Peptides against a protein of PDB entry 6NYY. Designs and how they scored, part 152

Target 1, 212 residues: chain A of PDB entry 6NYY
Amino acid sequence: KHFEQAIERVIGGLEKKTQVLQPEEKKTVAYHEAGHAVAGWYLEHADPLLKVSIIPRGKGLGYAQYLPKEQYLYTKEQLLDRMCMTLGGRVSEEIFFGRITTGAQDDLRKVTQSAYAQIVQFGMNEKVGQISFDLPRQGDMVLEKPYSEATARLIDDEVRILINDAYKRTVALLTEKKADVEKVALLLLEKEVLDKNDMVELLGPRPFAEKS
Target 2, 212 residues: chain A of PDB entry 6NYY as posed
Amino acid sequence: KHFEQAIERVIGGLEKKTQVLQPEEKKTVAYHQAGHAVAGWYLEHADPLLKVSIIPRGKGLGYAQYLPKEQYLYTKEQLLDRMCMTLGGRVSEEIFFGRITTGAQDDLRKVTQSAYAQIVQFGMNEKVGQISFDLPRQGDMVLEKPYSEATARLIDDEVRILINDAYKRTVALLTEKKADVEKVALLLLEKEVLDKNDMVELLGPRPFAEKS

## One batch from the design tools (peptide; made by RFdiffusion4, then SolubleMPNN)

Design b2_p25_3_s1 (from b2_p25_3, 17 letters changed)
Fold by OpenDDE base, seed 1:
Structure b2_p25_3_s1 (fold): chain B 212 residues (1-212), chain A 25 residues (1-25)
Amino acid sequence: as target 1 above (212 residues)
Amino acid sequence: MSYYNVDESKKEEFEELLKKYLDEP
């Protein structure tokens, strides 16, 4: 309990009990978080789900908590699955509501950052090649890019491709699992908080063996 | 990790990101 609460505070921030969501907003959040949860459930390299909540905390209206792997090295496949999981909320909103809210902005930013890191820092793109450039940190003077404008354009294009691929993968997954997303969303609307056991009861055991 | 934050003040930034990364093939 205390450890979980500590993790919750670190990851989710302080509960803003004062933030009352309208019913429609709460519904949107439930489906958004269900999208993350279900994507994470069915993606092999996603971190194990610990908790999903639609109770507003910190800056977020809802959140999914995962057990972070003590992992310093990520494969391209792992990063892709993480991107898909991150897109899960947005994709869920699209599937169920035919619209995307500003709530997915932070997710898109995270996906974008990950894509750039993969291409520019990790050299994971075949077209760009085995390059590793230091991305300017927030607040660093925009030092001259260590690469040409042509390379910059190529990077931008490949970032778009990577994000689009992750998006399409997420759409395919959550479309296949649409009923599961709805089940999770509805249960979230009822319970406001779900744990791993709730997910197992609802969806069955996660299809991937948790590496102990 | 917070996955949902509605900030209408950032709508323009969001739309720009969408256009840049998801809407353009």
Scores: peptide ipSAE 0.017, ipTM 0.441, DockQ to the pose 0.726; fails the geometry check
Fold by OpenDDE base, seed 2:
Structure b2_p25_3_s1 (fold): chain B 212 residues (1-212), chain A 25 residues (1-25)
Amino acid sequence: as target 1 above (212 residues)
Amino acid sequence: MSYYNVDESKKEEFEELLKKYLDEP
């Protein structure tokens, strides 16, 4: 309990119980978070879901909490699944509502940052090559890129490809699991908070063994 | 199951959105 609350505070901030979502907003958040949860559930390299909530916390309207492995090194496959999980909310909104909300923009930012990191920092792209450059931090005036403009364009293109691939993968997954997303969303609307046990009851056991 | 058979129509929308996102400072 105390540990979970501490993690929740770190991830989502303090619960703002005073922020009442409108029913339609709450519905959107529920499907958004359900998308994350279900994507994470059915992606092998996604972190195990611990909790999903549609109770507003800090600046977030909802969150999915995962048990990250203390892993410092990630494979390309692991990063892809994490990207897909991060896109799960957006994709869910698209599938169910045919629209993308501003809540999904933050996830897109994270995915974009991850994609750039993979290509520019981790050298995980064959076309760009095995390069490792420090990415400018948000807000740093990068006066000079450590690579040519041609390379920059190539990086941008490959980032788009990577994100599109992750998006397509997520769309395919959540389309296949559309009924599960809906089940989770509906249960979220009822309970506001779901834990791993709720997910197991709803979806069955996670198909991937939690590597303890 | 290969998760790669996604509706191409959604790809274009995503690409456009991504383009906007990347072009926005």
Scores: peptide ipSAE 0.017, ipTM 0.408, DockQ to the pose 0.073; fails the geometry check
Fold by OpenDDE base, seed 4:
Structure b2_p25_3_s1 (fold): chain B 212 residues (1-212), chain A 25 residues (1-25)
Amino acid sequence: as target 1 above (212 residues)
Amino acid sequence: MSYYNVDESKKEEFEELLKKYLDEP
């Protein structure tokens, strides 16, 4: 409890108890966070869900917290599932409301950054090849890209493909699990905060063994 | 509305670096 609260404070900031969400905003947040939670639940390589909340915090109107694996090396499959989990909120909003909010833009940015990292830094794309470019450190003036314009275009294309693949995967998953997203969202609206046990009670046990 | 992971510090740093790399003309 105390450790989780400390982590929550570090990640989410202090709960802005003063920020009152309008009912429609609260609904949007609930479905957004439910999308993250359900995607994370049914993706094998996603981090285990610890907590999902629609209580506004310093950085957002809601959050899904996952137990980070002490993992420094990620497979392509792991990164894909993490991308899908990150897209879960946006996809949920699209499925249920036919619209996306500004909260979904930050998630898309994270996904985009992850995709570029996979292709440019990790060499995880066969077309681009096993290239790894050092990213500029904070304060370093990047004078020139270490690759040609043609390579840059190829990278951009492959990033788009990767993001689209993750998006389609997330759409397929959350469409299949639409009823589960609804259940989680409704329970969030009632309880405002859910933990892993709430999710187990609602959805059943997570279908993947948690690597301890 | 955001996904939060405890290891966000390294991810954020990486993400910031990537953003700088990608946003630079």
Scores: peptide ipSAE 0.016, ipTM 0.452, DockQ to the pose 0.120; fails the geometry check
Fold by OpenDDE base, seed 5:
Structure b2_p25_3_s1 (fold): chain B 212 residues (1-212), chain A 25 residues (1-25)
Amino acid sequence: as target 1 above (212 residues)
Amino acid sequence: MSYYNVDESKKEEFEELLKKYLDEP
């Protein structure tokens, strides 16, 4: 109980009980969070869902909490599934509303950062090669990139390719599971908060064994 | 349902976000 509340405070901030979402905004948030939840449910290497909420907290209008895997090393496949899960909210909004809201900008930033790190920091791209550069930290004026302008252009191109691949994968998944996204979104609008048990009752058991 | 290609507007937003990330000091 206390640990879950602490995680909720760190991830979501304090509940802004005073922020009343308009019905249309609440609907958008429900489908956004349902997209994250369903993508995470059906992606093997995504972290298991613990809780999903459409109650506004801090700057977020909703959130999904996942059990992090106790691992320090990630494969390219694991990072791809995490990118797809992060894109799940944006893709859900596109599928159901034909528009993307400002709520998806933070997710896109996270995906972009992950893609860049895979290519530049982890050397996971064959075209760029097995290179590892320090990512600019917020506040470090990295005046000069440690690579040529030609390499910079190649990195940018490969980052776009990787994100587009993750996006297409997420679109395919959530289109296949569109009815499940709808079920989760509607239940969120009713209950405002869902846990793992609610998801099991609604969708059945997660198809991947939790690697203990 | 025709999955519309990432509209040119979404491409611009993505490019702006990429630029912001790459240009962030």
Scores: peptide ipSAE 0.015, ipTM 0.419, DockQ to the pose 0.076; fails the geometry check

Design b2_p25_3_s2 (from b2_p25_3, 18 letters changed)
Fold by OpenDDE base, seed 4:
Structure b2_p25_3_s2 (fold): chain B 212 residues (1-212), chain A 25 residues (1-25)
Amino acid sequence: as target 1 above (212 residues)
Amino acid sequence: PSYINVDESKAEEFEALAAKYLDPP
C-alpha cells in the first residue's frame, strides 16, 4: 500500500479527489483506460499491469500503471507492442463511442514520437536505412535537419505506415477482446480502481509469463 | 517549428489515416 502510493504519486501525480467527473466523462475515461489495460494484458511485450484507475491524478483523468521493466534496449517488436498499448485508449473510445477525446490525442502524440524515434534515431526502418539523427529536445526549434528533404518525406511516410500498422493491430486486438474491454470498463465504473488481481479474476491469467 | 508542433501536425494526419481502418461501430 504505502509503496504503491508512492509510485502512484511519482507516476500519476497527486490524486485530485476534488475533481468530480461527470457521469459521461467517467464512462469515457473508464473505457479509455480499459482499452489500455486490455491491450497491455494481451500484448506480449507490454509491461505487466499493476493498477488501472479512473480517479483523476495530476493532469490525467485516469491511468494504467505497469511494473516497469529495467529495460534500456527495446526491439522493434517490443516498441510496436508499446505503441499498441498506448493506442489502446483511443481505439477503445472509437470502438465504443465512435469518437476520440483529447486524452486519445495525447496518446497519439506519444505514439508519433515513438515512431519517429524508431525510424530517425534507432535505424529500425529498412527503407530509411541504418540512420541515427538526434531529435530536438522538447521546446527546441528545429532550425536545420541533418538530412535531405527527400529523406524527410521518406521518414514521414514510414512513420505513417508504422503508426497505421500499430493502429490496425490495436483495432484487431481490441475488437477481438471487445467483451473484455467492456468488462474492465464496467468494473472500473464500479470500483474506480482495479489491481492485477481484479484483472486476473475478470480476464483470467495473463497469457504471457511474467518476466520477473 | 518546434518538435512538439511537428508532432501535433503529424498526429492529426495520422489520425485521419488511422480512421480508415476502423470498422464503423
Scores: peptide ipSAE 0.015, ipTM 0.428, DockQ to the pose 0.109
Fold by OpenDDE base, seed 2:
Structure b2_p25_3_s2 (fold): chain B 212 residues (1-212), chain A 25 residues (1-25)
Amino acid sequence: as target 1 above (212 residues)
Amino acid sequence: PSYINVDESKAEEFEALAAKYLDPP
């Protein structure tokens, strides 16, 4: 309990019990978080879900808590699954509501950032090549891009392709698992917080062996 | 196990990254 609360504070900030979501907002958040949760559940390289909540914390209206892997090196496949999991909220909103929220936009930003890092920092794109550019640190003057405008355009194009691929994969997954997303969302609306056991009860055991 | 939410730290790192490469619309 205390440890979980401490982790929750780190991830989501202080629970703002005073922020009452409107029913429609709460519904949107529930389906958004359900999208993350279900995507994470069915993606091999996603971190194991610990908790999903639609209780507003800090600036977030909901969150999914995952057990982070103590991993410093990520494969392209792992990063793709993480991207898909991050897109899960947005995709869920699109599937169920035909619209996206600002929360989904923030997730898209994170995905975009990951895509750029994969292509520019990690050299994970064959067209761009094995190029690693040190991204300026926070606060460093926007130094001139260490690559040509042509390379910049190529990077942008490949980033878009990567994001679109992740998006399509997420759409396919959550469309297949649409009933599961709905089950999770509905249960979130009822309980406001779900743990791993709730997910196991609802969806069955995660199809991937969690490294204990 | 210090649950460093690697996601937030990486997200921030990625955010800082994206902010540099993504021209704000």
Scores: peptide ipSAE 0.018, ipTM 0.432, DockQ to the pose 0.074; fails the geometry check
Fold by OpenDDE base, seed 1:
Structure b2_p25_3_s2 (fold): chain B 212 residues (1-212), chain A 25 residues (1-25)
Amino acid sequence: as target 1 above (212 residues)
Amino acid sequence: PSYINVDESKAEEFEALAAKYLDPP
Protein backbone atom coordinates (compact mmCIF):
# COMPACT_ATOMS: atom_id res chain seq x y z
CA LYS B 1 0.00 0.00 0.00
CA HIS B 2 2.50 2.68 1.05
CA PHE B 3 4.92 1.55 -1.58
CA GLU B 4 2.32 1.61 -4.33
CA GLN B 5 1.23 5.07 -3.29
CA ALA B 6 4.80 6.20 -3.38
CA ILE B 7 5.24 4.80 -6.87
CA GLU B 8 2.11 6.59 -7.96
CA ARG B 9 3.44 9.81 -6.51
CA VAL B 10 6.72 9.37 -8.30
CA ILE B 11 4.89 8.66 -11.51
CA GLY B 12 2.81 11.75 -10.88
CA GLY B 13 5.89 13.95 -11.05
CA LEU B 14 6.16 15.34 -7.53
CA GLU B 15 9.32 17.44 -7.49
CA LYS B 16 11.62 17.44 -4.48
CA LYS B 17 12.84 20.71 -3.07
CA THR B 18 16.37 20.73 -1.70
CA GLN B 19 16.23 21.19 2.08
CA VAL B 20 18.80 21.90 4.78
CA LEU B 21 19.50 18.75 6.79
CA GLN B 22 18.37 18.71 10.37
CA PRO B 23 19.86 16.19 12.80
CA GLU B 24 16.83 13.97 12.37
CA GLU B 25 17.18 14.21 8.64
CA LYS B 26 20.84 13.31 8.95
CA LYS B 27 19.83 10.21 10.86
CA THR B 28 17.30 9.33 8.20
CA VAL B 29 19.90 9.80 5.49
CA ALA B 30 22.37 7.63 7.38
CA TYR B 31 19.93 4.75 7.59
CA HIS B 32 18.88 5.34 4.00
CA GLU B 33 22.43 5.16 2.72
CA ALA B 34 23.15 2.24 5.00
CA GLY B 35 20.25 0.44 3.36
CA HIS B 36 21.75 1.00 -0.06
CA ALA B 37 25.18 -0.02 1.14
CA VAL B 38 24.08 -3.22 2.86
CA ALA B 39 21.78 -4.23 0.04
CA GLY B 40 24.62 -3.72 -2.40
CA TRP B 41 26.94 -5.69 -0.14
CA TYR B 42 24.78 -8.79 0.04
CA LEU B 43 23.36 -8.82 -3.48
CA GLU B 44 25.48 -10.84 -5.84
CA HIS B 45 24.75 -8.84 -8.94
CA ALA B 46 24.88 -5.44 -7.31
CA ASP B 47 27.74 -3.17 -8.22
CA PRO B 48 30.56 -3.16 -5.68
CA LEU B 49 30.31 -0.38 -3.11
CA LEU B 50 33.10 2.16 -3.28
CA LYS B 51 31.88 4.85 -0.96
CA VAL B 52 28.88 5.82 1.09
CA SER B 53 28.38 9.34 2.36
CA ILE B 54 25.84 11.34 4.29
CA ILE B 55 27.49 14.61 3.42
CA PRO B 56 25.08 16.58 1.29
CA ARG B 57 26.36 17.21 -2.20
CA GLY B 58 24.52 19.28 -4.72
CA LYS B 59 20.93 18.09 -4.84
CA GLY B 60 21.56 14.94 -2.81
CA LEU B 61 21.39 14.53 0.96
CA GLY B 62 23.71 11.54 0.81
CA TYR B 63 24.92 8.99 -1.67
CA ALA B 64 26.31 5.57 -2.20
CA GLN B 65 28.91 5.28 -4.91
CA TYR B 66 29.44 2.01 -6.68
CA LEU B 67 31.90 0.76 -9.18
CA PRO B 68 29.85 0.19 -12.27
CA LYS B 69 30.52 -2.97 -14.15
CA GLU B 70 31.53 -2.30 -17.70
CA GLN B 71 28.62 -4.41 -18.80
CA TYR B 72 26.46 -3.62 -21.77
CA LEU B 73 24.17 -6.60 -21.35
CA TYR B 74 22.27 -7.20 -18.15
CA THR B 75 20.38 -10.29 -17.15
CA LYS B 76 17.02 -10.15 -15.45
CA GLU B 77 18.70 -11.28 -12.23
CA GLN B 78 21.25 -8.51 -12.45
CA LEU B 79 18.58 -5.93 -13.04
CA LEU B 80 16.58 -7.29 -10.12
CA ASP B 81 19.51 -7.01 -7.74
CA ARG B 82 20.13 -3.52 -9.01
CA MET B 83 16.52 -2.67 -8.33
CA CYS B 84 16.82 -4.12 -4.84
CA MET B 85 19.93 -2.10 -4.14
CA THR B 86 18.15 1.01 -5.37
CA LEU B 87 15.25 0.23 -3.04
CA GLY B 88 17.61 -0.39 -0.12
CA GLY B 89 17.42 3.14 1.19
CA ARG B 90 13.65 3.29 1.21
CA VAL B 91 13.35 -0.14 2.73
CA SER B 92 15.81 0.77 5.46
CA GLU B 93 13.74 3.82 6.34
CA GLU B 94 10.66 1.64 6.56
CA ILE B 95 12.34 -0.98 8.73
CA PHE B 96 13.90 1.45 11.16
CA PHE B 97 11.47 4.34 11.22
CA GLY B 98 8.19 2.83 10.09
CA ARG B 99 7.88 5.68 7.65
CA ILE B 100 9.12 6.53 4.22
CA THR B 101 10.48 9.94 3.44
CA THR B 102 10.48 11.85 0.22
CA GLY B 103 14.20 11.04 0.13
CA ALA B 104 13.51 7.82 -1.70
CA GLN B 105 11.54 9.37 -4.56
CA ASP B 106 14.39 9.34 -7.02
CA ASP B 107 15.14 5.74 -6.16
CA LEU B 108 11.56 4.80 -6.83
CA ARG B 109 11.66 6.59 -10.11
CA LYS B 110 14.77 4.71 -11.13
CA VAL B 111 13.26 1.41 -10.10
CA THR B 112 10.08 2.18 -11.99
CA GLN B 113 12.02 3.14 -15.07
CA SER B 114 14.06 -0.03 -14.88
CA ALA B 115 10.95 -2.14 -14.49
CA TYR B 116 9.30 -0.59 -17.51
CA ALA B 117 12.41 -1.07 -19.56
CA GLN B 118 12.62 -4.71 -18.59
CA ILE B 119 9.05 -5.38 -19.56
CA VAL B 120 8.45 -3.25 -22.61
CA GLN B 121 11.90 -2.89 -24.06
CA PHE B 122 13.84 -5.98 -23.08
CA GLY B 123 11.01 -8.48 -23.30
CA MET B 124 11.89 -9.90 -19.89
CA ASN B 125 8.30 -10.60 -18.90
CA GLU B 126 6.57 -13.80 -19.87
CA LYS B 127 3.05 -12.36 -19.85
CA VAL B 128 3.83 -9.37 -21.95
CA GLY B 129 6.01 -11.58 -24.07
CA GLN B 130 9.20 -11.16 -25.97
CA ILE B 131 8.00 -7.89 -27.32
CA SER B 132 10.29 -4.96 -27.60
CA PHE B 133 8.29 -1.90 -28.28
CA ASP B 134 10.30 0.60 -30.15
CA LEU B 135 10.35 3.59 -27.98
CA PRO B 136 9.54 6.67 -29.91
CA ARG B 137 12.81 8.42 -30.50
CA GLN B 138 13.58 11.52 -28.56
CA GLY B 139 11.52 14.20 -30.25
CA ASP B 140 8.95 11.95 -31.81
CA MET B 141 5.52 13.06 -30.79
CA VAL B 142 4.13 10.04 -29.05
CA LEU B 143 0.74 10.42 -30.62
CA GLU B 144 -0.42 6.90 -29.96
CA LYS B 145 0.78 4.02 -27.86
CA PRO B 146 2.12 1.30 -30.13
CA TYR B 147 -0.03 -1.20 -28.24
CA SER B 148 -3.61 -1.61 -27.14
CA GLU B 149 -5.02 -0.25 -23.92
CA ALA B 150 -5.28 -3.81 -22.70
CA THR B 151 -1.58 -4.30 -23.31
CA ALA B 152 -0.85 -1.03 -21.55
CA ARG B 153 -2.75 -2.23 -18.51
CA LEU B 154 -0.94 -5.52 -18.61
CA ILE B 155 2.38 -3.73 -18.76
CA ASP B 156 1.44 -1.54 -15.82
CA ASP B 157 0.37 -4.54 -13.81
CA GLU B 158 3.53 -6.46 -14.57
CA VAL B 159 5.66 -3.43 -13.75
CA ARG B 160 3.98 -3.23 -10.37
CA ILE B 161 4.53 -6.91 -9.80
CA LEU B 162 8.20 -6.63 -10.67
CA ILE B 163 8.71 -3.61 -8.42
CA ASN B 164 6.83 -5.30 -5.61
CA ASP B 165 8.95 -8.40 -5.99
CA ALA B 166 12.10 -6.32 -5.82
CA TYR B 167 10.72 -4.51 -2.82
CA LYS B 168 9.85 -7.73 -0.99
CA ARG B 169 13.26 -9.15 -1.77
CA THR B 170 14.88 -6.03 -0.39
CA VAL B 171 12.72 -6.12 2.73
CA ALA B 172 13.65 -9.72 3.34
CA LEU B 173 17.33 -9.02 2.87
CA LEU B 174 17.54 -5.91 4.99
CA THR B 175 15.39 -7.45 7.69
CA GLU B 176 17.81 -10.35 7.86
CA LYS B 177 20.72 -7.92 7.83
CA LYS B 178 19.05 -5.35 10.07
CA ALA B 179 21.92 -5.31 12.53
CA ASP B 180 24.35 -4.67 9.71
CA VAL B 181 22.25 -1.79 8.43
CA GLU B 182 22.26 -0.29 11.89
CA LYS B 183 26.02 -0.72 12.25
CA VAL B 184 26.60 1.02 8.96
CA ALA B 185 24.16 3.78 9.78
CA LEU B 186 25.72 4.44 13.17
CA LEU B 187 29.19 4.49 11.72
CA LEU B 188 27.99 6.86 9.01
CA LEU B 189 26.66 9.18 11.67
CA GLU B 190 30.09 9.15 13.25
CA LYS B 191 32.35 9.29 10.21
CA GLU B 192 29.95 10.75 7.65
CA VAL B 193 31.83 8.87 4.94
CA LEU B 194 32.62 5.18 4.66
CA ASP B 195 34.69 3.38 2.10
CA LYS B 196 34.94 -0.26 1.12
CA ASN B 197 37.51 -0.93 3.83
CA ASP B 198 35.23 0.44 6.51
CA MET B 199 32.52 -1.85 5.22
CA VAL B 200 34.83 -4.86 5.27
CA GLU B 201 35.85 -4.05 8.81
CA LEU B 202 32.27 -3.65 9.86
CA LEU B 203 30.53 -6.42 7.94
CA GLY B 204 33.34 -8.70 6.92
CA PRO B 205 34.37 -9.38 3.38
CA ARG B 206 31.69 -9.16 0.76
CA PRO B 207 30.37 -12.68 0.28
CA PHE B 208 30.71 -12.49 -3.47
CA ALA B 209 33.94 -12.65 -5.33
CA GLU B 210 34.48 -9.25 -6.77
CA LYS B 211 35.04 -9.70 -10.42
CA SER B 212 38.38 -8.02 -10.66
CA PRO A 1 19.85 10.36 -1.71
CA SER A 2 20.33 9.59 -5.34
CA TYR A 3 21.85 6.31 -6.13
CA ILE A 4 24.53 7.67 -8.35
CA ASN A 5 24.14 5.24 -11.10
CA VAL A 6 27.20 6.30 -13.04
CA ASP A 7 25.38 5.12 -16.12
CA GLU A 8 23.20 8.21 -16.16
CA SER A 9 22.70 7.56 -19.81
CA LYS A 10 20.63 4.50 -19.16
CA ALA A 11 18.69 6.25 -16.47
CA GLU A 12 17.78 8.95 -18.92
CA GLU A 13 16.74 6.37 -21.44
CA PHE A 14 14.61 4.70 -18.85
CA GLU A 15 13.14 8.00 -17.83
CA ALA A 16 12.28 8.77 -21.38
CA LEU A 17 10.80 5.33 -21.66
CA ALA A 18 8.73 5.67 -18.55
CA ALA A 19 7.51 9.06 -19.62
CA LYS A 20 6.33 7.64 -22.89
CA TYR A 21 4.56 4.65 -21.49
CA LEU A 22 3.14 6.20 -18.40
CA ASP A 23 -0.18 7.76 -19.01
CA PRO A 24 0.17 11.40 -18.33
CA PRO A 25 -1.72 12.09 -15.16
Scores: peptide ipSAE 0.019, ipTM 0.495, DockQ to the pose 0.096; fails the geometry check
Fold by OpenDDE base, seed 3:
Structure b2_p25_3_s2 (fold): chain B 212 residues (1-212), chain A 25 residues (1-25)
Amino acid sequence: as target 1 above (212 residues)
Amino acid sequence: PSYINVDESKAEEFEALAAKYLDPP
């Protein structure tokens, strides 16, 4: 108990008990976080869910905590599943509300950064080729691109393709699992916080063996 | 252009693209 609370404080920050979400906002957050949770549950290469919460913490309105894999190497398939999990919140909002909120902006940025990294840094795209360029860091001025404008356009196109593929995959998954997303969202609205055991009780065991 | 501006612009573009793949309710 005390140790778990300490970890929660380090990762999530202090609970903003002063930030009361409106009921409709709380509903949106519940379905958003349920989308992440369910996507992560049914994607093999997603990190295992530890906790999901709709209690505002720090700068977030909700959060999902995952146990990161202690790995330094990622395959293209692993990165795709991580992208899909990251899109899960936005896709859930669209499926259930027919609208997208600003709450998913940070998720889109992360997905975009991951897509560029795969294509430009990791050489994971056949059309662009086996190249590895450093992406500009946040705040770095890009003075010169290490590639031609034609290559830049190709990279942009392939990034869009990769993101769209991840999005479509996430839509297909969460549409198939729509009832599970709703179950998780409704339980979040009741309990505000769910752990791995709550998810197992609700959805059954995760279909992938946790590599310990 | 700052890296931040590029990322934000691409996120917005993705939002517009993503909307095309969702079946209208």
Scores: peptide ipSAE 0.013, ipTM 0.432, DockQ to the pose 0.107

Design b2_p25_3_s3 (from b2_p25_3, 17 letters changed)
Fold by OpenDDE base, seed 5:
Structure b2_p25_3_s3 (fold): chain B 212 residues (1-212), chain A 25 residues (1-25)
Amino acid sequence: as target 1 above (212 residues)
Amino acid sequence: MSYYNVDESKKAEFEELLAKYLDPP
């Protein structure tokens, strides 16, 4: 109990028990988090879901906690599934509401950063080649890119392709699993917090063996 | 099952949003 609460505080911050979400906002958050949860459930290389919550914490209106893999090296396929999981909230909002909220912007930023890292740092793109450049950190005055303008344009194009592919994959997945997203969202609206056991009861066992 | 065609307009919005993150001010 105490250890889980400590981890939750690190990931989600302090519960703002005083923030009463309006019913429509709460609904949006529930479907957003359900999108992440269901995408993570049905993606082989996504981290296993531990907990999902629509209780506002810190700056977030909801969160999902995953069991991190003790892995230092990621394949391109693993990174793609992680991108899809990250897009799950945004895609869920689009499927159910036909709109995207500001909450989905942070997820898009994370996906964009991952795509750039794959192409520029990890050399995972055949067109750009086996290059590794340090990405500017937020706050670094990047005066000059370490590559030509032609390379910059190529990188931007390939980043867009990668993100679009991840987006399409996520749309296909959550459209197929639309009923599951709705089940999770509705149960979140009732219980506010779901754990792995709730997900197993609702969706059945995760189709991928947990690598022990 | 309504295949929501990601309307070219939403693709454009997505690309515009991407552009904001790709070209930080």
Scores: peptide ipSAE 0.008, ipTM 0.422, DockQ to the pose 0.086
Fold by OpenDDE base, seed 4:
Structure b2_p25_3_s3 (fold): chain B 212 residues (1-212), chain A 25 residues (1-25)
Amino acid sequence: as target 1 above (212 residues)
Amino acid sequence: MSYYNVDESKKAEFEELLAKYLDPP
């Protein structure tokens, strides 16, 4: 209980009970968070879902809480699944509403940053090679890139390919599981908060063995 | 993960964001 509350504060801050969402806004948030939740449920290397909420907290209008793996080293496959899970909200909005909202901006930023880090810092691309460059910190003016313009273009291309692959994978998954996304979204609109047990009741047991 | 805003956006914003990270000013 105390640990979960601590994680919730880190992820979303304190509940803003004073922030009232309009019904259409609440619906959008529900489907967005359902997209994250369902993507995470059916992706092997995603972190296990603990809680999903459409109650506004801090700057967020909703959130999905996951049990962080005590893992500091990630494979390329693990990072891809994490990218797909992060894209789940945006993809859900696209599938159900034919549009995306500004709510997906932070998710897009996270995906972009992850992809760039995989290519430039982690050397996880065969074309770019086993290179590792320091990425500029947020707010640092990079005066000079530590690599050639040709390498920069190659990096840009490979980052775009990686993000596009993650996007396509997420679209395929959530299209296949569209009915499950809707079930989760509708139940969120009713209960505002779902836990792991609610998800098991709706979707069945997660198809991957929970590594405790 | 958190949902922050509900305003409509276009897919073009993704490309703009990507460009920002690839060519940070």
Scores: peptide ipSAE 0.014, ipTM 0.498, DockQ to the pose 0.302
Fold by OpenDDE base, seed 2:
Structure b2_p25_3_s3 (fold): chain B 212 residues (1-212), chain A 25 residues (1-25)
Amino acid sequence: as target 1 above (212 residues)
Amino acid sequence: MSYYNVDESKKAEFEELLAKYLDPP
């Protein structure tokens, strides 16, 4: 218990127990986090869910925690599933509320960064080719891009394609599993925190074997 | 609202490893 709380504090920040979410905000958070959780549950290469919470913490109003794999190399397919899982909250909000919150924008930023990294750093795009450029870090002066304007435009286009593909995949998945997203969201509103066992009871066993 | 994975701590290591594999000989 104390150790878990310590890990949760490190990952999620200090619980803002004093931050009372409005009922509508709490509902939005529940469906957002349910989207992440369900996407992760039904994506083969997503990390196993450990915990999902709608209790506000220092970095957010809710979170989903996953068990990281001791994996240092990722395939394009694995990165795609991670992108889809990250989009799960946004897509859930769109499906259930027809709107996107600021929390979903932060997830989109992460997805965008991942897409650029795949194309520019990892050379995972056939059109752009096997290029590896250092992306400017936050706060670094945008040094001159080491590639032409034409290449920059191509990169931007391919990033958009990749994100759109991940988005469409996530929409298809969460639309199919819409009832499951709702079940998870409703249970989150009741319990505020769910673990893997709660998910198994609610959705059945995860369809993918946990790679030990 | 954020997805938290311990993966961020390994990003640097991952990038370094990938750089080694992608560095043209």
Scores: peptide ipSAE 0.015, ipTM 0.392, DockQ to the pose 0.086; fails the geometry check
Fold by OpenDDE base, seed 1:
Structure b2_p25_3_s3 (fold): chain B 212 residues (1-212), chain A 25 residues (1-25)
Amino acid sequence: as target 1 above (212 residues)
Amino acid sequence: MSYYNVDESKKAEFEELLAKYLDPP
């Protein structure tokens, strides 16, 4: 209980009791968070879902909380599934509303950062090669790119490809699981908070063995 | 943060976001 609350505070920030979502906003958040939750549920390398909430906290209007793995090394497959999970909210909004919100934009930023890091920092792209460039730190005047303009363009292209692949994967998954996304969203609108047990009741056991 | 409907030019937004990360000023 105390540990969960502490993690909730770290991930979600303090509950702003004063932020009343309009019904339409609440609906959007419910489907957005349901998208994250369902994507995480059906992606093998996603972290186990602990909690999903549409109660506004800090700057977030909702969140999906996962059991953090004390994992310092990630495979390309793991990072892809994490990207897909991050895109789950955006894709859900697209499927159900045909529109994207600012919340979905923030998730896209995270995905973009992850994709760039995979290609430039982690050497996870065959076309760019097994090279690692230092990512500019926030505030560092990037005077000179450590790579040619041709390499820069290649990186840009490969980042787009990677994000598009993750997006397509997420679209395929959440389209297949559209009914599950709706079930989760509707239950979120009712309960505002779902835990792992609620998800099991709605969706059945997670199809992947929990890596203990 | 309020969820605002971002206009349908998803492609333009995507490219803008990519540009911010790939071509940081």
Scores: peptide ipSAE 0.021, ipTM 0.576, DockQ to the pose 0.130; fails the geometry check

